# Peptides against a protein of PDB entry 4Y8H, part 48

Target 1, 196 residues: chain A of PDB entry 4Y8H
Amino acid sequence: TSIMAVTFKDGVILGADSRTTTGAYIANRVTDKLTRVHDKIWCCRSGSAADTQAIADIVQYHLELYTSQYGTPSTETAASVFKELCYENKDNLTAGIIVAGYDDKNKGEVYTIPLGGSVHKLPYAIAGSGSTFIYGYCDKNFRENMSKEETVDFIKHSLSQAIKWDGSSGGVIRMVVLTAAGVERLIFYPDEYEQL

## One batch from the design tools (peptide; made by RFdiffusion4, then SolubleMPNN)

Design b2_p17_8_s4 (from b2_p17_8, 8 letters changed)
Fold by OpenDDE base, seed 3:
Structure b2_p17_8_s4 (fold): chain B 196 residues (1-196), chain A 17 residues (1-17)
Amino acid sequence: as target 1 above (196 residues)
Amino acid sequence: AEQWYGDPNNVPFYLPK
């Protein structure tokens, strides 16, 4: 898996590959690892497919309840719910989660939640087995307050490199753009990103 | 059997600069 989320001028973009594995075998080539937990709060999932799905489902439920009582939750609130679930279940859970969201007050925000259930707010985050191959690339090429187009290109190039070297990453590159204008889903196919 | 997103033996943690 190769996943990332990047804050930019107008909000935040999440990105992910689409490969699912079972042992050493590819089980699914077009998995959607970008999961909605609220209108403009999404997450990237790595690790156990079942565990991360369960966590995301619970978070979505909690945020729905929150909304009914208090209104739209902040991205920080969502990250806190993820953190609590991941920490409390750390002994029986293998999950790496990136939470990203947009609201008018805080704009785009990114929170990474690694194994163990800590939470870290960052201008951008990368995770998954493929991320180890692009630490340097991302640090060198990330810039704050990029345009949408620049950010899409940054994510596309980053994930392309991760996929190139990580056998557990592949398929299509999916993105979700969260801004004041709304939610936009993007997809890029191997024929396009492999040549980068 | 169980499905994974990524390498089950490599779930890294990284804090960008």
Scores: peptide ipSAE 0.480, ipTM 0.908, DockQ to the pose 0.799
Fold by OpenDDE base, seed 2:
Structure b2_p17_8_s4 (fold): chain B 196 residues (1-196), chain A 17 residues (1-17)
Amino acid sequence: as target 1 above (196 residues)
Amino acid sequence: AEQWYGDPNNVPFYLPK
């Protein structure tokens, strides 16, 4: 898996490959690892498919209840819910989560939640087995307040490199763009990103 | 069998600078 989320001028973009494995076999080539937990709060999932799905489902439900009582939750609130679930169940879960969201007050925000259940707010985050191959590239090429197009290109190039070297990553590159204008889903196929 | 996102033997953690 190769996943990432990047804050930019107008919000935040999440990105992911689409490979699911079962042992040494590719079980699904077009998995959607970008999961909605609220209108403009999404997450990237790595680790156990079942574990991360369960966590995301619980968070989504919790945020729906929150909304009914208090209004739209902040991205920080969502990250806190993820953190509590991941930390309290860390002995029984294998999940690496990146939470990203947009609101008018805080703009785009990214929170990474590794296996232990800690939470870290960052301008951008990368995770998954493929991320180890792009630490240097991302550090070198990330810039704050990029345009949408620059950010899409940054994520596309980053994940392309991760997929190139990580046998557990592949398929299509999915992105979700969160801005004041709404939610946009993007998809890029190997014929395009392998040429980068 | 269990479905997995990534390599179960490689679960890295990285904080960008």
Scores: peptide ipSAE 0.482, ipTM 0.907, DockQ to the pose 0.790
Fold by OpenDDE base, seed 5:
Structure b2_p17_8_s4 (fold): chain B 196 residues (1-196), chain A 17 residues (1-17)
Amino acid sequence: as target 1 above (196 residues)
Amino acid sequence: AEQWYGDPNNVPFYLPK
C-alpha cells in the first residue's frame, strides 16, 4: 500500500494506490482505500482491510451522532476519535490511518495515526509499505500552499514511484480533493503514471 | 484468508521534517 495526504493552498488532497493482497497474491486490483467518515473528512487506510474498515465505520457513526448534536465536527475531532480507537486497541489492530479534512476555519488538515495509536498533525503525510521508497522524494519536492494542479502532480509522481518499487502497491491511483467547493474524486491509470 | 493493504509485515509511516 502507498497512501498520502497533502495540504495545499485551497484544502487537502488524499491519494492512494488500489492493490489489495491476500498473502502473496493480489486479491483486488481496484480497491478504494480512501474512505469517507464525514462530508469533508476522509481517511487513507493501510494494514488490515478488516481492521481499518471497522475503525472507519465506527468513526463515521460517531461523527454522525456528533453532527446531529453539535454541528459539523472538525478534522481534529475526527482524528481524536481515530486515535482513541487505535490506541485503546493497539495490541489487537494492524492499522495505519491518515485522516484528512477541510473546513472553513482550519482549511486543509492532515493527521497521521501509525501503529500504536499516536496522532501527529502534519502538513503532509505518507504511509504504507510503499512510503519507505518515497520519503526522500517527498521531502525534496513538497512545498506549502501549492496549487491544486501542483499538488495533484506531486501526489501522482510520489505514488508512481512508490508503486514502481513496492510489490504490495499497484493498480490505479485514486485521489480525493477536499476544498470549500466540495469533494472531487480523481483516478489515474497505469498508462499515465508509469510514464512519469 | 485476511486481506491486506500492503505488506502485512511492514506497515511503516513517515514524519516529515
Scores: peptide ipSAE 0.338, ipTM 0.814, DockQ to the pose 0.850
Fold by OpenDDE base, seed 1:
Structure b2_p17_8_s4 (fold): chain B 196 residues (1-196), chain A 17 residues (1-17)
Amino acid sequence: as target 1 above (196 residues)
Amino acid sequence: AEQWYGDPNNVPFYLPK
Protein backbone atom coordinates (compact mmCIF):
# COMPACT_ATOMS: atom_id res chain seq x y z
CA THR B 1 0.00 0.00 0.00
CA SER B 2 1.04 3.53 -0.78
CA ILE B 3 -1.12 6.28 0.64
CA MET B 4 -0.68 9.98 1.23
CA ALA B 5 -2.50 13.21 1.93
CA VAL B 6 -1.22 16.65 1.03
CA THR B 7 -2.43 20.06 2.10
CA PHE B 8 -2.32 22.69 -0.60
CA LYS B 9 -3.43 26.23 -1.31
CA ASP B 10 -7.13 25.47 -1.60
CA GLY B 11 -7.53 22.44 0.62
CA VAL B 12 -6.23 18.89 0.77
CA ILE B 13 -5.80 15.94 -1.57
CA LEU B 14 -5.73 12.29 -0.55
CA GLY B 15 -4.07 9.68 -2.74
CA ALA B 16 -3.82 5.91 -2.73
CA ASP B 17 -2.92 2.90 -4.80
CA SER B 18 -5.42 0.08 -5.12
CA ARG B 19 -3.51 -3.18 -4.68
CA THR B 20 -4.84 -5.71 -2.21
CA THR B 21 -3.15 -8.65 -0.55
CA THR B 22 -5.04 -11.76 0.48
CA GLY B 23 -3.17 -13.57 3.17
CA ALA B 24 0.40 -13.82 2.05
CA TYR B 25 -0.45 -13.39 -1.61
CA ILE B 26 -0.77 -10.28 -3.69
CA ALA B 27 -4.19 -10.13 -5.27
CA ASN B 28 -5.30 -8.36 -8.39
CA ARG B 29 -8.36 -6.97 -6.67
CA VAL B 30 -8.75 -3.25 -7.08
CA THR B 31 -9.64 -1.69 -3.75
CA ASP B 32 -10.57 1.84 -2.82
CA LYS B 33 -8.40 2.76 0.14
CA LEU B 34 -9.82 6.27 0.32
CA THR B 35 -12.80 6.23 2.62
CA ARG B 36 -15.33 8.93 3.40
CA VAL B 37 -16.18 9.50 7.04
CA HIS B 38 -17.90 12.84 6.44
CA ASP B 39 -18.67 15.09 3.49
CA LYS B 40 -15.25 16.70 3.47
CA ILE B 41 -13.41 14.43 5.88
CA TRP B 42 -11.80 11.33 4.40
CA CYS B 43 -9.13 8.84 5.35
CA CYS B 44 -6.47 6.68 3.76
CA ARG B 45 -6.31 3.12 5.01
CA SER B 46 -3.34 0.80 5.43
CA GLY B 47 -3.09 -2.53 7.21
CA SER B 48 -5.92 -4.91 7.93
CA ALA B 49 -8.82 -4.27 5.61
CA ALA B 50 -11.29 -5.46 8.21
CA ASP B 51 -9.75 -3.46 11.04
CA THR B 52 -9.51 -0.23 9.11
CA GLN B 53 -13.01 -0.64 7.72
CA ALA B 54 -14.42 -1.20 11.18
CA ILE B 55 -12.66 1.87 12.50
CA ALA B 56 -13.83 4.00 9.60
CA ASP B 57 -17.40 2.80 10.03
CA ILE B 58 -17.40 3.68 13.70
CA VAL B 59 -15.94 7.09 13.02
CA GLN B 60 -18.47 7.75 10.30
CA TYR B 61 -21.24 6.82 12.70
CA HIS B 62 -19.92 9.11 15.42
CA LEU B 63 -19.51 11.99 13.02
CA GLU B 64 -23.05 11.55 11.77
CA LEU B 65 -24.32 11.70 15.33
CA TYR B 66 -22.12 14.69 15.98
CA THR B 67 -23.48 16.47 12.93
CA SER B 68 -27.08 15.87 13.92
CA GLN B 69 -26.48 17.40 17.33
CA TYR B 70 -23.79 20.03 16.91
CA GLY B 71 -23.23 20.64 13.20
CA THR B 72 -20.31 19.79 10.96
CA PRO B 73 -17.33 18.39 12.86
CA SER B 74 -13.81 19.63 12.34
CA THR B 75 -11.08 17.46 10.90
CA GLU B 76 -9.39 17.56 14.29
CA THR B 77 -12.51 16.11 15.87
CA ALA B 78 -12.51 13.29 13.36
CA ALA B 79 -8.84 12.62 13.98
CA SER B 80 -9.52 12.54 17.70
CA VAL B 81 -12.17 9.86 17.24
CA PHE B 82 -9.79 7.83 15.10
CA LYS B 83 -7.06 8.25 17.67
CA GLU B 84 -9.21 7.06 20.54
CA LEU B 85 -10.33 3.98 18.67
CA CYS B 86 -6.85 3.08 17.48
CA TYR B 87 -5.17 3.70 20.83
CA GLU B 88 -7.73 1.98 23.03
CA ASN B 89 -7.82 -1.06 20.76
CA LYS B 90 -4.18 -1.10 19.68
CA ASP B 91 -3.66 -4.66 20.91
CA ASN B 92 -6.38 -5.94 18.61
CA LEU B 93 -5.93 -3.67 15.60
CA THR B 94 -3.42 -3.39 12.82
CA ALA B 95 -4.17 -0.09 11.20
CA GLY B 96 -2.32 2.83 9.73
CA ILE B 97 -4.63 5.68 8.92
CA ILE B 98 -4.22 9.14 7.47
CA VAL B 99 -7.11 11.50 8.17
CA ALA B 100 -7.61 14.51 5.95
CA GLY B 101 -10.33 17.08 5.71
CA TYR B 102 -11.34 20.55 4.69
CA ASP B 103 -13.40 23.24 6.32
CA ASP B 104 -13.64 26.96 5.75
CA LYS B 105 -12.07 27.87 9.06
CA ASN B 106 -9.12 25.49 9.18
CA LYS B 107 -8.75 24.86 5.44
CA GLY B 108 -7.02 21.60 4.53
CA GLU B 109 -5.61 19.54 7.38
CA VAL B 110 -3.82 16.20 7.58
CA TYR B 111 -3.47 13.92 10.60
CA THR B 112 -1.49 10.70 10.52
CA ILE B 113 -2.33 7.91 12.95
CA PRO B 114 0.22 5.10 12.80
CA LEU B 115 0.02 1.75 14.52
CA GLY B 116 -0.25 2.36 18.23
CA GLY B 117 -2.73 5.16 18.06
CA SER B 118 -0.62 8.27 18.23
CA VAL B 119 -1.78 11.26 16.22
CA HIS B 120 0.36 13.75 14.35
CA LYS B 121 -0.78 16.85 12.50
CA LEU B 122 1.35 17.45 9.42
CA PRO B 123 1.36 19.52 6.26
CA TYR B 124 1.46 16.22 4.39
CA ALA B 125 1.68 12.56 5.33
CA ILE B 126 2.72 9.33 3.65
CA ALA B 127 2.12 5.80 4.86
CA GLY B 128 1.99 2.17 3.82
CA SER B 129 4.68 -0.23 2.74
CA GLY B 130 5.40 1.85 -0.34
CA SER B 131 6.01 5.03 1.59
CA THR B 132 9.48 3.85 2.56
CA PHE B 133 10.60 4.35 -1.02
CA ILE B 134 9.42 7.92 -1.37
CA TYR B 135 10.54 9.62 1.85
CA GLY B 136 13.33 11.40 0.05
CA TYR B 137 11.33 12.30 -3.01
CA CYS B 138 8.50 13.76 -0.97
CA ASP B 139 10.78 15.74 1.32
CA LYS B 140 12.55 17.18 -1.69
CA ASN B 141 9.53 18.01 -3.78
CA PHE B 142 6.79 18.97 -1.35
CA ARG B 143 6.02 22.65 -1.14
CA GLU B 144 3.42 24.41 0.93
CA ASN B 145 0.52 26.16 -0.76
CA MET B 146 0.85 24.43 -4.10
CA SER B 147 -1.88 24.72 -6.68
CA LYS B 148 -4.34 21.91 -7.22
CA GLU B 149 -2.56 20.86 -10.38
CA GLU B 150 0.86 20.95 -8.76
CA THR B 151 -0.42 18.89 -5.86
CA VAL B 152 -2.04 16.31 -8.13
CA ASP B 153 1.24 15.98 -9.99
CA PHE B 154 3.19 15.70 -6.76
CA ILE B 155 0.97 12.91 -5.50
CA LYS B 156 0.90 11.16 -8.86
CA HIS B 157 4.68 11.17 -9.13
CA SER B 158 5.14 10.15 -5.51
CA LEU B 159 2.77 7.22 -5.67
CA SER B 160 4.12 6.20 -9.05
CA GLN B 161 7.57 5.87 -7.50
CA ALA B 162 6.19 3.99 -4.52
CA ILE B 163 4.37 1.56 -6.79
CA LYS B 164 7.48 1.09 -8.89
CA TRP B 165 9.47 -0.21 -5.94
CA ASP B 166 6.85 -1.72 -3.64
CA GLY B 167 5.45 -5.05 -4.70
CA SER B 168 2.53 -4.55 -2.34
CA SER B 169 1.45 -1.42 -4.20
CA GLY B 170 -0.07 -1.10 -7.63
CA GLY B 171 -3.22 -0.85 -9.68
CA VAL B 172 -4.80 2.53 -10.15
CA ILE B 173 -3.98 5.73 -8.35
CA ARG B 174 -7.04 7.29 -6.78
CA MET B 175 -7.26 10.80 -5.43
CA VAL B 176 -9.87 12.77 -3.57
CA VAL B 177 -9.70 16.55 -3.67
CA LEU B 178 -11.35 18.41 -0.80
CA THR B 179 -11.89 22.15 -1.18
CA ALA B 180 -14.48 24.83 -0.62
CA ALA B 181 -15.83 23.96 -4.04
CA GLY B 182 -16.63 20.41 -2.97
CA VAL B 183 -15.30 16.90 -3.44
CA GLU B 184 -13.61 15.66 -6.60
CA ARG B 185 -12.55 12.10 -7.33
CA LEU B 186 -9.66 11.39 -9.67
CA ILE B 187 -8.28 8.17 -11.07
CA PHE B 188 -5.07 7.46 -12.95
CA TYR B 189 -4.20 4.21 -14.67
CA PRO B 190 -0.86 2.42 -14.99
CA ASP B 191 -0.42 3.38 -18.62
CA GLU B 192 -0.21 6.96 -17.51
CA TYR B 193 1.65 6.97 -14.22
CA GLU B 194 4.19 4.29 -15.15
CA GLN B 195 5.59 6.69 -17.71
CA LEU B 196 6.51 9.27 -15.11
CA ALA A 1 -7.91 -15.34 4.03
CA GLU A 2 -7.59 -11.89 5.56
CA GLN A 3 -7.52 -8.99 3.16
CA TRP A 4 -4.61 -6.65 3.69
CA TYR A 5 -3.52 -3.28 2.38
CA GLY A 6 0.25 -3.27 2.09
CA ASP A 7 2.95 -5.46 3.53
CA PRO A 8 1.83 -7.03 6.80
CA ASN A 9 5.44 -7.03 7.96
CA ASN A 10 6.20 -3.47 7.00
CA VAL A 11 4.18 -0.70 8.56
CA PRO A 12 6.48 2.29 8.41
CA PHE A 13 5.99 5.63 10.07
CA TYR A 14 7.53 8.82 8.78
CA LEU A 15 7.34 12.46 9.76
CA PRO A 16 8.35 14.81 6.98
CA LYS A 17 10.74 17.63 7.80
Scores: peptide ipSAE 0.379, ipTM 0.831, DockQ to the pose 0.738

## One batch from the design tools (peptide; made by RFdiffusion4, then SolubleMPNN)

Design b2_p18_2_s1 (from b2_p18_2, 8 letters changed)
Fold by OpenDDE base, seed 1:
Structure b2_p18_2_s1 (fold): chain B 196 residues (1-196), chain A 18 residues (1-18)
Amino acid sequence: as target 1 above (196 residues)
Amino acid sequence: SKLQELIDKYATSPPQFL
């Protein structure tokens, strides 16, 4: 897996490859690793497919309950629910989660929750087996308050590099854009990103 | 637990990883 989320001037963009594996074999080429837990709060999933799907289901339910009682949850609240699940069950989970969301008060926010259940608020985050290959690239090329187009390009190039070197990453690059204007899904195919 | 129930629901043989 290669996943990332990047804050930018208008909100936040999540990005992911689409390969799932079982051992050395590709199990699925077009998996959607970007998962909605609230209208404008999404997550990137890495690790066990079953574990991360279960966690996301529970978080989605909790945020629905929260909304019914208190109104729209903040991204921080969502990250806290993820953190609680991941930390309290860390001995039984293989899950790396990036939580990203947008609201009018806080704008775009990113929280990374690596294995073990710690939580870190960052302007951008990368995770998954492919992330090891792109820390340097991302550090050199990330800028705060990029445009949407600049951010899409940054994510596309970053994930392209990760996919190039990580056998557990591949397929299409999916993105979700979260802004005041709403939610937008993007998809980029190998013919486009492999040449970068 | 509810979490474990959901994990079992999504489990595959062999396990799949992202």
Scores: peptide ipSAE 0.736, ipTM 0.971, DockQ to the pose 0.953; fails the geometry check
Fold by OpenDDE base, seed 5:
Structure b2_p18_2_s1 (fold): chain B 196 residues (1-196), chain A 18 residues (1-18)
Amino acid sequence: as target 1 above (196 residues)
Amino acid sequence: SKLQELIDKYATSPPQFL
């Protein structure tokens, strides 16, 4: 897996490859690793497919309950729910999660929750087996308050490099853009991103 | 637990990883 989330001028963009593996084999070429837990709060999933889907389901339920009682939850609240699940069950989970969301008060926010269940608020985060190959590239090329187009390009180039070197990453590049204007899904195919 | 119940629901043999 190669996943990332990047804050930018108008919000946040999540990105992911789409390969699922079982052992050394590709099980699914077009997996959706970008999972909605609230209207404008999403997550990127890495690790066990079962573990991360279960966690996301519980978080989604909690945020629905929260909304019914208190209104729209913050991204920080969502990250806290993820953190509690991941930390309290760390001995039984293989889950790496990036939480990203947009609201009018806080704008775009990113929280990374690696193995062990710690939580870190960052301007951008990368994770998954492919992320190790792109720390240098991302550090060199990330800028705060990029445009939507610049951010899409940054994510596309980053994930393209990760996929190039990580056998557990591949397929299509999916993105979710979260802004005041709403939610936008993007998809990029190998014929495009392999040329970068 | 609810978490374990859901993990079992989504589990495959062999397991799948992202």
Scores: peptide ipSAE 0.729, ipTM 0.971, DockQ to the pose 0.967; fails the geometry check
Fold by OpenDDE base, seed 3:
Structure b2_p18_2_s1 (fold): chain B 196 residues (1-196), chain A 18 residues (1-18)
Amino acid sequence: as target 1 above (196 residues)
Amino acid sequence: SKLQELIDKYATSPPQFL
């Protein structure tokens, strides 16, 4: 897996490859690793497909309940729910999660929750087996307050590089853009990003 | 637990990883 989330001028963009593996084999080439837990709170999933889907389902339920009682949750609140689940069940989970969301008060925010259940708020986060190959690239090329187009380009290039080197990453590049204007899904196919 | 129930629901043999 290669996943990332990047804050930018108008919000946040999540990005992911789409390969699922079982052992050394590709099980699914078009997996959706970007999962909605609330209208403008999404997550990137890495690790066990079953574990991360289960976690996301529970978080979605909790946030729905939260909304019914208290109104729209913040991204921080969502990250806290993820954190509690991941930390309390760390011995039984293989899950790396990036939580990203947008609200009018806090704008775009990114929280990374690596294996073990710690939580870190960052201007951008990368995770998954492919992330190890792009720390240098991302550090060099990330800028704060990029435009939407610049951020899409940054993510596309970053994930393209990760996919080149990580056998567990591949397929299409999916993105979710979260802004005041709403939610937008993007998809980029190998013929495009492999040429970068 | 609900978490375990959901993990079991989504589990495959062999397991799949992202």
Scores: peptide ipSAE 0.737, ipTM 0.971, DockQ to the pose 0.963; fails the geometry check
Fold by OpenDDE base, seed 2:
Structure b2_p18_2_s1 (fold): chain B 196 residues (1-196), chain A 18 residues (1-18)
Amino acid sequence: as target 1 above (196 residues)
Amino acid sequence: SKLQELIDKYATSPPQFL
């Protein structure tokens, strides 16, 4: 897996490859690792497909319940729910999660939750087996308050590089853009991103 | 637990990883 989320001028963009593996074999070429837990709060999933889907389902339910009682949750609140699940069950889970969301007050926010269940708020986050290959690239090329187009390009180039080197990453590059204007899904195919 | 129930629901043999 290669996943990332990047805050930018108008919000946040999540990105992911789409490969699911079983052992050394590709099980699914077009997996959707970008999962909605609320209208403008999404997550990137790495690790066990079953574990991360289960976690996301529970978080989605909790945020629906929260909304019915208190109104729209913050991204931080969502990250806290993820954290509780991941930390309290860390001995039984293989899950790495990046939580990203947009609201008018806080704009785009990113929280990364690695295996141990800690939570870290960052301007951008990368995770998954492919991330090890792109820390240098991302550090060099990330800028705060990029445009949407610059951020899409940054993510596309980053994930393209990760996929190039990580056998556990591949397929299409999916993105979700979260802004005041709403939610936008993007998809980029190998014929495009392999040429970068 | 509800979490374990959902994990079991989504589990495959062999397991799949992202």
Scores: peptide ipSAE 0.735, ipTM 0.971, DockQ to the pose 0.969; fails the geometry check

Design b2_p18_2_s2 (from b2_p18_2, 8 letters changed)
Fold by OpenDDE base, seed 2:
Structure b2_p18_2_s2 (fold): chain B 196 residues (1-196), chain A 18 residues (1-18)
Amino acid sequence: as target 1 above (196 residues)
Amino acid sequence: SELQKLIEKYSTDPPQYL
């Protein structure tokens, strides 16, 4: 897996490859690792497919319940729910989560929750087996308050590099853009990103 | 737990990883 989330001037963009593996074999070429837990709060998933799907389901439910009582939750609140699940069950989970969301007050926010259930707020985060190959690239090329287009390009180039080197990453590059204007899903195919 | 129940629901043999 190669996943990332990047804050930018108008919000946040999540990105992911789409490969699911079973051992050394590809099980699914077009997995959606970008998972909605609220209208403008999404997550990137790495690790066990079952574990991370289960966690996301529970978080989605909690945020729905929260909304019914208190209104729209903050991204921080969502990250807290993820953290609670991941930390309290850390001995039985293989889950790496990046939580990203947008609201008018806080704008785009990113929280990374690695194995063990710690939580870290960052301007951008990368995770998954492919992330090890792109720390240098991302550190060099990330800038705060990029445009949407610059951020899409940054993510596309980053994930392309990760996929190039990580056998556990591949397929399509999916993105979700969260801004005041709404939610936008993007998809990029190998013929495009392999040429970068 | 609810979490464990859901994990079992989504589990495959062999398991799949992202």
Scores: peptide ipSAE 0.741, ipTM 0.974, DockQ to the pose 0.966; fails the geometry check
Fold by OpenDDE base, seed 1:
Structure b2_p18_2_s2 (fold): chain B 196 residues (1-196), chain A 18 residues (1-18)
Amino acid sequence: as target 1 above (196 residues)
Amino acid sequence: SELQKLIEKYSTDPPQYL
């Protein structure tokens, strides 16, 4: 897996490859690793498919309940729910999650929750087996308050590099854009990003 | 736990990883 989330001028963009593996074999070429837990709060999933889907289901339900009682949750609140689940069950989980969301008060925010259940707020985060190959590239090329187009290009180039070197990453690049204007899904195919 | 029940629900043999 290669996943990332990047804050930008107007919000946040999540990105992911789409390969699922079973051991050394490709099981699914077009997995959706970007998962909605609230209208404008999404997550990127890495690790066990079963573990991360279960966690996301619980968080989604928790946030729906929260909304009914208190109104729209913040991204920080969502990250806290993820953290509690991941930390309290760390001995039984293989999960790396990036939480990203947008609200009018806080704008785009990114929280990374690596294996073990710690939580870290960052202007951008990368994770998954492919992330090790792109720390240098991302550090060099990330800028705060990029445009939507610049951010899409940054994510596309970053994930393209990760996919190039990580056998557990591949397929399409999916993105979700979260802004005041709403939610937008993007998809980019190998013929495009392999040439970058 | 609820979490464990959901994990079992989504588990496959062999397990899948992202």
Scores: peptide ipSAE 0.745, ipTM 0.976, DockQ to the pose 0.958; fails the geometry check
Fold by OpenDDE base, seed 3:
Structure b2_p18_2_s2 (fold): chain B 196 residues (1-196), chain A 18 residues (1-18)
Amino acid sequence: as target 1 above (196 residues)
Amino acid sequence: SELQKLIEKYSTDPPQYL
């Protein structure tokens, strides 16, 4: 897996590859690793498909309950729910989560929750097995307050590089753009990003 | 727990990883 989320001038963009590995280490399936937990709060998933889907389902449910009682939750609140689940069950989970969301007050925010259930708020985050290969690239090329187009290109190039080197990453690159204007899903196919 | 039930629901043989 190669996943990332990047804050930019108008909000936040999540990105992910789609390769799924079986227990026999066969990567022949495609999965959507970008998962909605609220209208403008999404997550990137790495690790166990079952674990991360279960966690996301619970978070989605909690945020629905929260909304009914208190109104729209903040991204921080969502990250806190993820954190509690991941930390309290850390011995039984293989889950790496990046939480990203947009609201009018806080704008785009990114929280990374690695194995163990710690939580870190960052301008951008990368995770998954492919992230090891792109720390240098991302550090060199990330800039604060990029445009939407610049951010899409940054994510596309970053994930392309990760996929190039990580056998557990591949397929299509999916993105979710979260801004005041709404939610937008993007998809990029190998013929495009492999040439970068 | 609810979490464990959901993990079991989504578990496959062989297991899948992202």
Scores: peptide ipSAE 0.743, ipTM 0.973, DockQ to the pose 0.805; fails the geometry check
Fold by OpenDDE base, seed 5:
Structure b2_p18_2_s2 (fold): chain B 196 residues (1-196), chain A 18 residues (1-18)
Amino acid sequence: as target 1 above (196 residues)
Amino acid sequence: SELQKLIEKYSTDPPQYL
């Protein structure tokens, strides 16, 4: 897996590859690793498919209850729910989560929750087995307050490099753009991103 | 726990990883 989320001028963009392995890499499937937990709060998933889906389901339910009682939750609130689940169950989970969301008060925010259940608020985050290959590239090329187009290109190039070197990453690159204007899904195919 | 119940629901043999 190669996943990332990047704050930018108008909000936040999540990105992910689509490769899913089964067992000792005996089967390859395509999955959507960008998961909605609220209208403008999404997450990137890495690790166990079952673990991360279960966690996301609980968070989604919690945020639905929260909304009914208190109104729209903040991204920080969502990250807190993820953190509690991941930390309290850290001995039994293989889950790496990036939480990203947009609201008018806080704009785009990114919280990364690696194995162990710590939580870190960052201007951008990368995770998954492919992330090790792109720390240098991302550090060199990330800028705060990029345009939407610049951010899409940054994510596309970053994930392309991760996929190039990580056998556990591949397929299509999916993105979710979260802004005041709403939610936009993007998809990029190998024929395009492999040429970058 | 509810979490364990959901993990079992989504578990496969062999397991899937992202």
Scores: peptide ipSAE 0.749, ipTM 0.976, DockQ to the pose 0.841; fails the geometry check

Design b2_p18_2_s3 (from b2_p18_2, 9 letters changed)
Fold by OpenDDE base, seed 3:
Structure b2_p18_2_s3 (fold): chain B 196 residues (1-196), chain A 18 residues (1-18)
Amino acid sequence: as target 1 above (196 residues)
Amino acid sequence: SELEKLIKKYSTDPPQFL
């Protein structure tokens, strides 16, 4: 897996590859690793498909209940719910999650939750097996307050590089753009990003 | 727990990883 979320001037963009491995690490399936937990709060999933889907389902349910009682939750609130689940069950879970969301007050925010269940708020985050190959690239090329187009390009190039080197990453690159204007889903196919 | 039930629901043989 190669996943990332990047804050930019108008909000946040999540990005992910789609390769899924099974059993003896055979890549044979395409999975959507970008999962909605609220209208403008999404997550990137890495690790166990079952674990991360279960966690996301619970978070989605909690945020629905929250909304019914208190109104729209913040991204921080969502990250806290993820954190609690991941931390309290850390010995039994294989889950790495990036939470990203947009609201008018806080704008785009990114929270990364690695295996131990810690939570870190960052201007951008990368995770998954492919992330190890692109720390240097991302650090060199990330800029704060990029445009939407610049951010899409940054994510596309970053994930392309991760996929190039990580056998557990590949397929299509999916993105979700979260802004005041709404939610936009993007998809990029190998013919485009392999040449970057 | 609810989490355990959901993990079981989504578990496959062989297991899938992202």
Scores: peptide ipSAE 0.744, ipTM 0.976, DockQ to the pose 0.842; fails the geometry check
Fold by OpenDDE base, seed 2:
Structure b2_p18_2_s3 (fold): chain B 196 residues (1-196), chain A 18 residues (1-18)
Amino acid sequence: as target 1 above (196 residues)
Amino acid sequence: SELEKLIKKYSTDPPQFL
């Protein structure tokens, strides 16, 4: 897996490859690793497909309950729910989660929750087996308050490199853009991103 | 736990990883 989330001037963009594996074999080429837990709060999933889906389901439920009682939850609140699940169950989970969301008060926010259930708020985060190949690239090329287009390109180039070197990453690059204007899903195919 | 139940629900053999 190669996943990332990047804050930018108008919000946040999540990105992911789409390969699911079972051992050394590709099980699914077009998996959606970008999972909605609230209208403008999404997550990137890495690790066990079952574990991360279960976690996301519970978080979504909690955020629905929260909304009914208190209104729209913050991204931080969502990250806290993820953290509690991941930390309290760390001995039984293989889950790496990046939580990203947008609201008018806080704008785009990114929280990374690596294995073990710690939580870190960052301007951008990368995770998954492919992330090890792109720390240098991302550090050199990330800038705060990029445009949407710049951020899409940054993510596309980053994930392209991760996919190039990580056998557990591949397929399409999916993105979700979260801004005041709403939610936008993007998809980029190998013929496009392999040329970068 | 609810989490364990959901994990079981989504589990496959062999397990799948993202």
Scores: peptide ipSAE 0.734, ipTM 0.972, DockQ to the pose 0.963; fails the geometry check
Fold by OpenDDE base, seed 5:
Structure b2_p18_2_s3 (fold): chain B 196 residues (1-196), chain A 18 residues (1-18)
Amino acid sequence: as target 1 above (196 residues)
Amino acid sequence: SELEKLIKKYSTDPPQFL
């Protein structure tokens, strides 16, 4: 897996590859690693497919209950729910989560929750087995308050590099753009991103 | 727990990883 989320001028963009491995790489399937937990709060998933889907389901339910009682939750609130689940169950989970969301008050926010269940608020985050190959690239090329187009290009190039080197990453690159204007899904195919 | 129940629900043999 190669996943990332990047704050930018107008909000936040999540990005992910789509490769799913089964057992000892016996089966290669396509999956959507970008998961909605609220209208404008999404997450990137890495690790166990079962673990991360279960966590996301609980968070989604919790945020629905929250909304019914208090109104739209903040991204920080969502990250807190993820953190609690991941930390309290860390001995039994293989889950790496990036939480990203947009609201009018806080704009785009990113919280990364690596193995162990710590939580870190960052201007951008990368995770998954492919992330190790792109720390240098991302550090060099990330800028605060990029445009949507600049941010899409940054994520596309970053994930392309991760996929190039990580056998556990590949397929299509999916993105979710979260802004005041709404939610936009993007998809990029190997014929495009392999040329970068 | 609810988490354990959901993990079981989504578990496959062999397990899937992202």
Scores: peptide ipSAE 0.740, ipTM 0.975, DockQ to the pose 0.838; fails the geometry check
Fold by OpenDDE base, seed 1:
Structure b2_p18_2_s3 (fold): chain B 196 residues (1-196), chain A 18 residues (1-18)
Amino acid sequence: as target 1 above (196 residues)
Amino acid sequence: SELEKLIKKYSTDPPQFL
């Protein structure tokens, strides 16, 4: 897996490859690793497919309950729910989660929750087996307050590099854009990103 | 736990990884 989330001028963009593996074999080429937990709060999933889907389901439910009582939760609140689940169950989970969301007050925010259940707020985050290959590239090329187009290009180039070197990453690049204007899904195919 | 129940629900043999 290669996943990332990047804050930018107008919000946040999540990105992911789409390969699922079982051992050394490709099980699915077009998995959606970007998962909605609230209208404008999404997550990127890495690790066990079952573990991360279960966690996301519980978080989604908690945020629905929260909304009914208190209104729209913040991204920080969502990250806290993820953290509690991941930390309290760390002995039984293989999960790496990036939480990203947008609201009018806080704009785009990114929280990374690696194995073990710690939580870190960052302007951008990368994770998954492919992330090792792109720390240098991302550090060099990330800028705060990029445009939507610049951010899409940054994510596309980053994930392209990760996929190039990580056998557990591949397929399509999916993105979710979260802004005041709403939610937008993007998809990029190998014939485009392999040329970068 | 509820989490354990959901993990079982989504589990495959062999397990899948992202």
Scores: peptide ipSAE 0.736, ipTM 0.973, DockQ to the pose 0.956; fails the geometry check

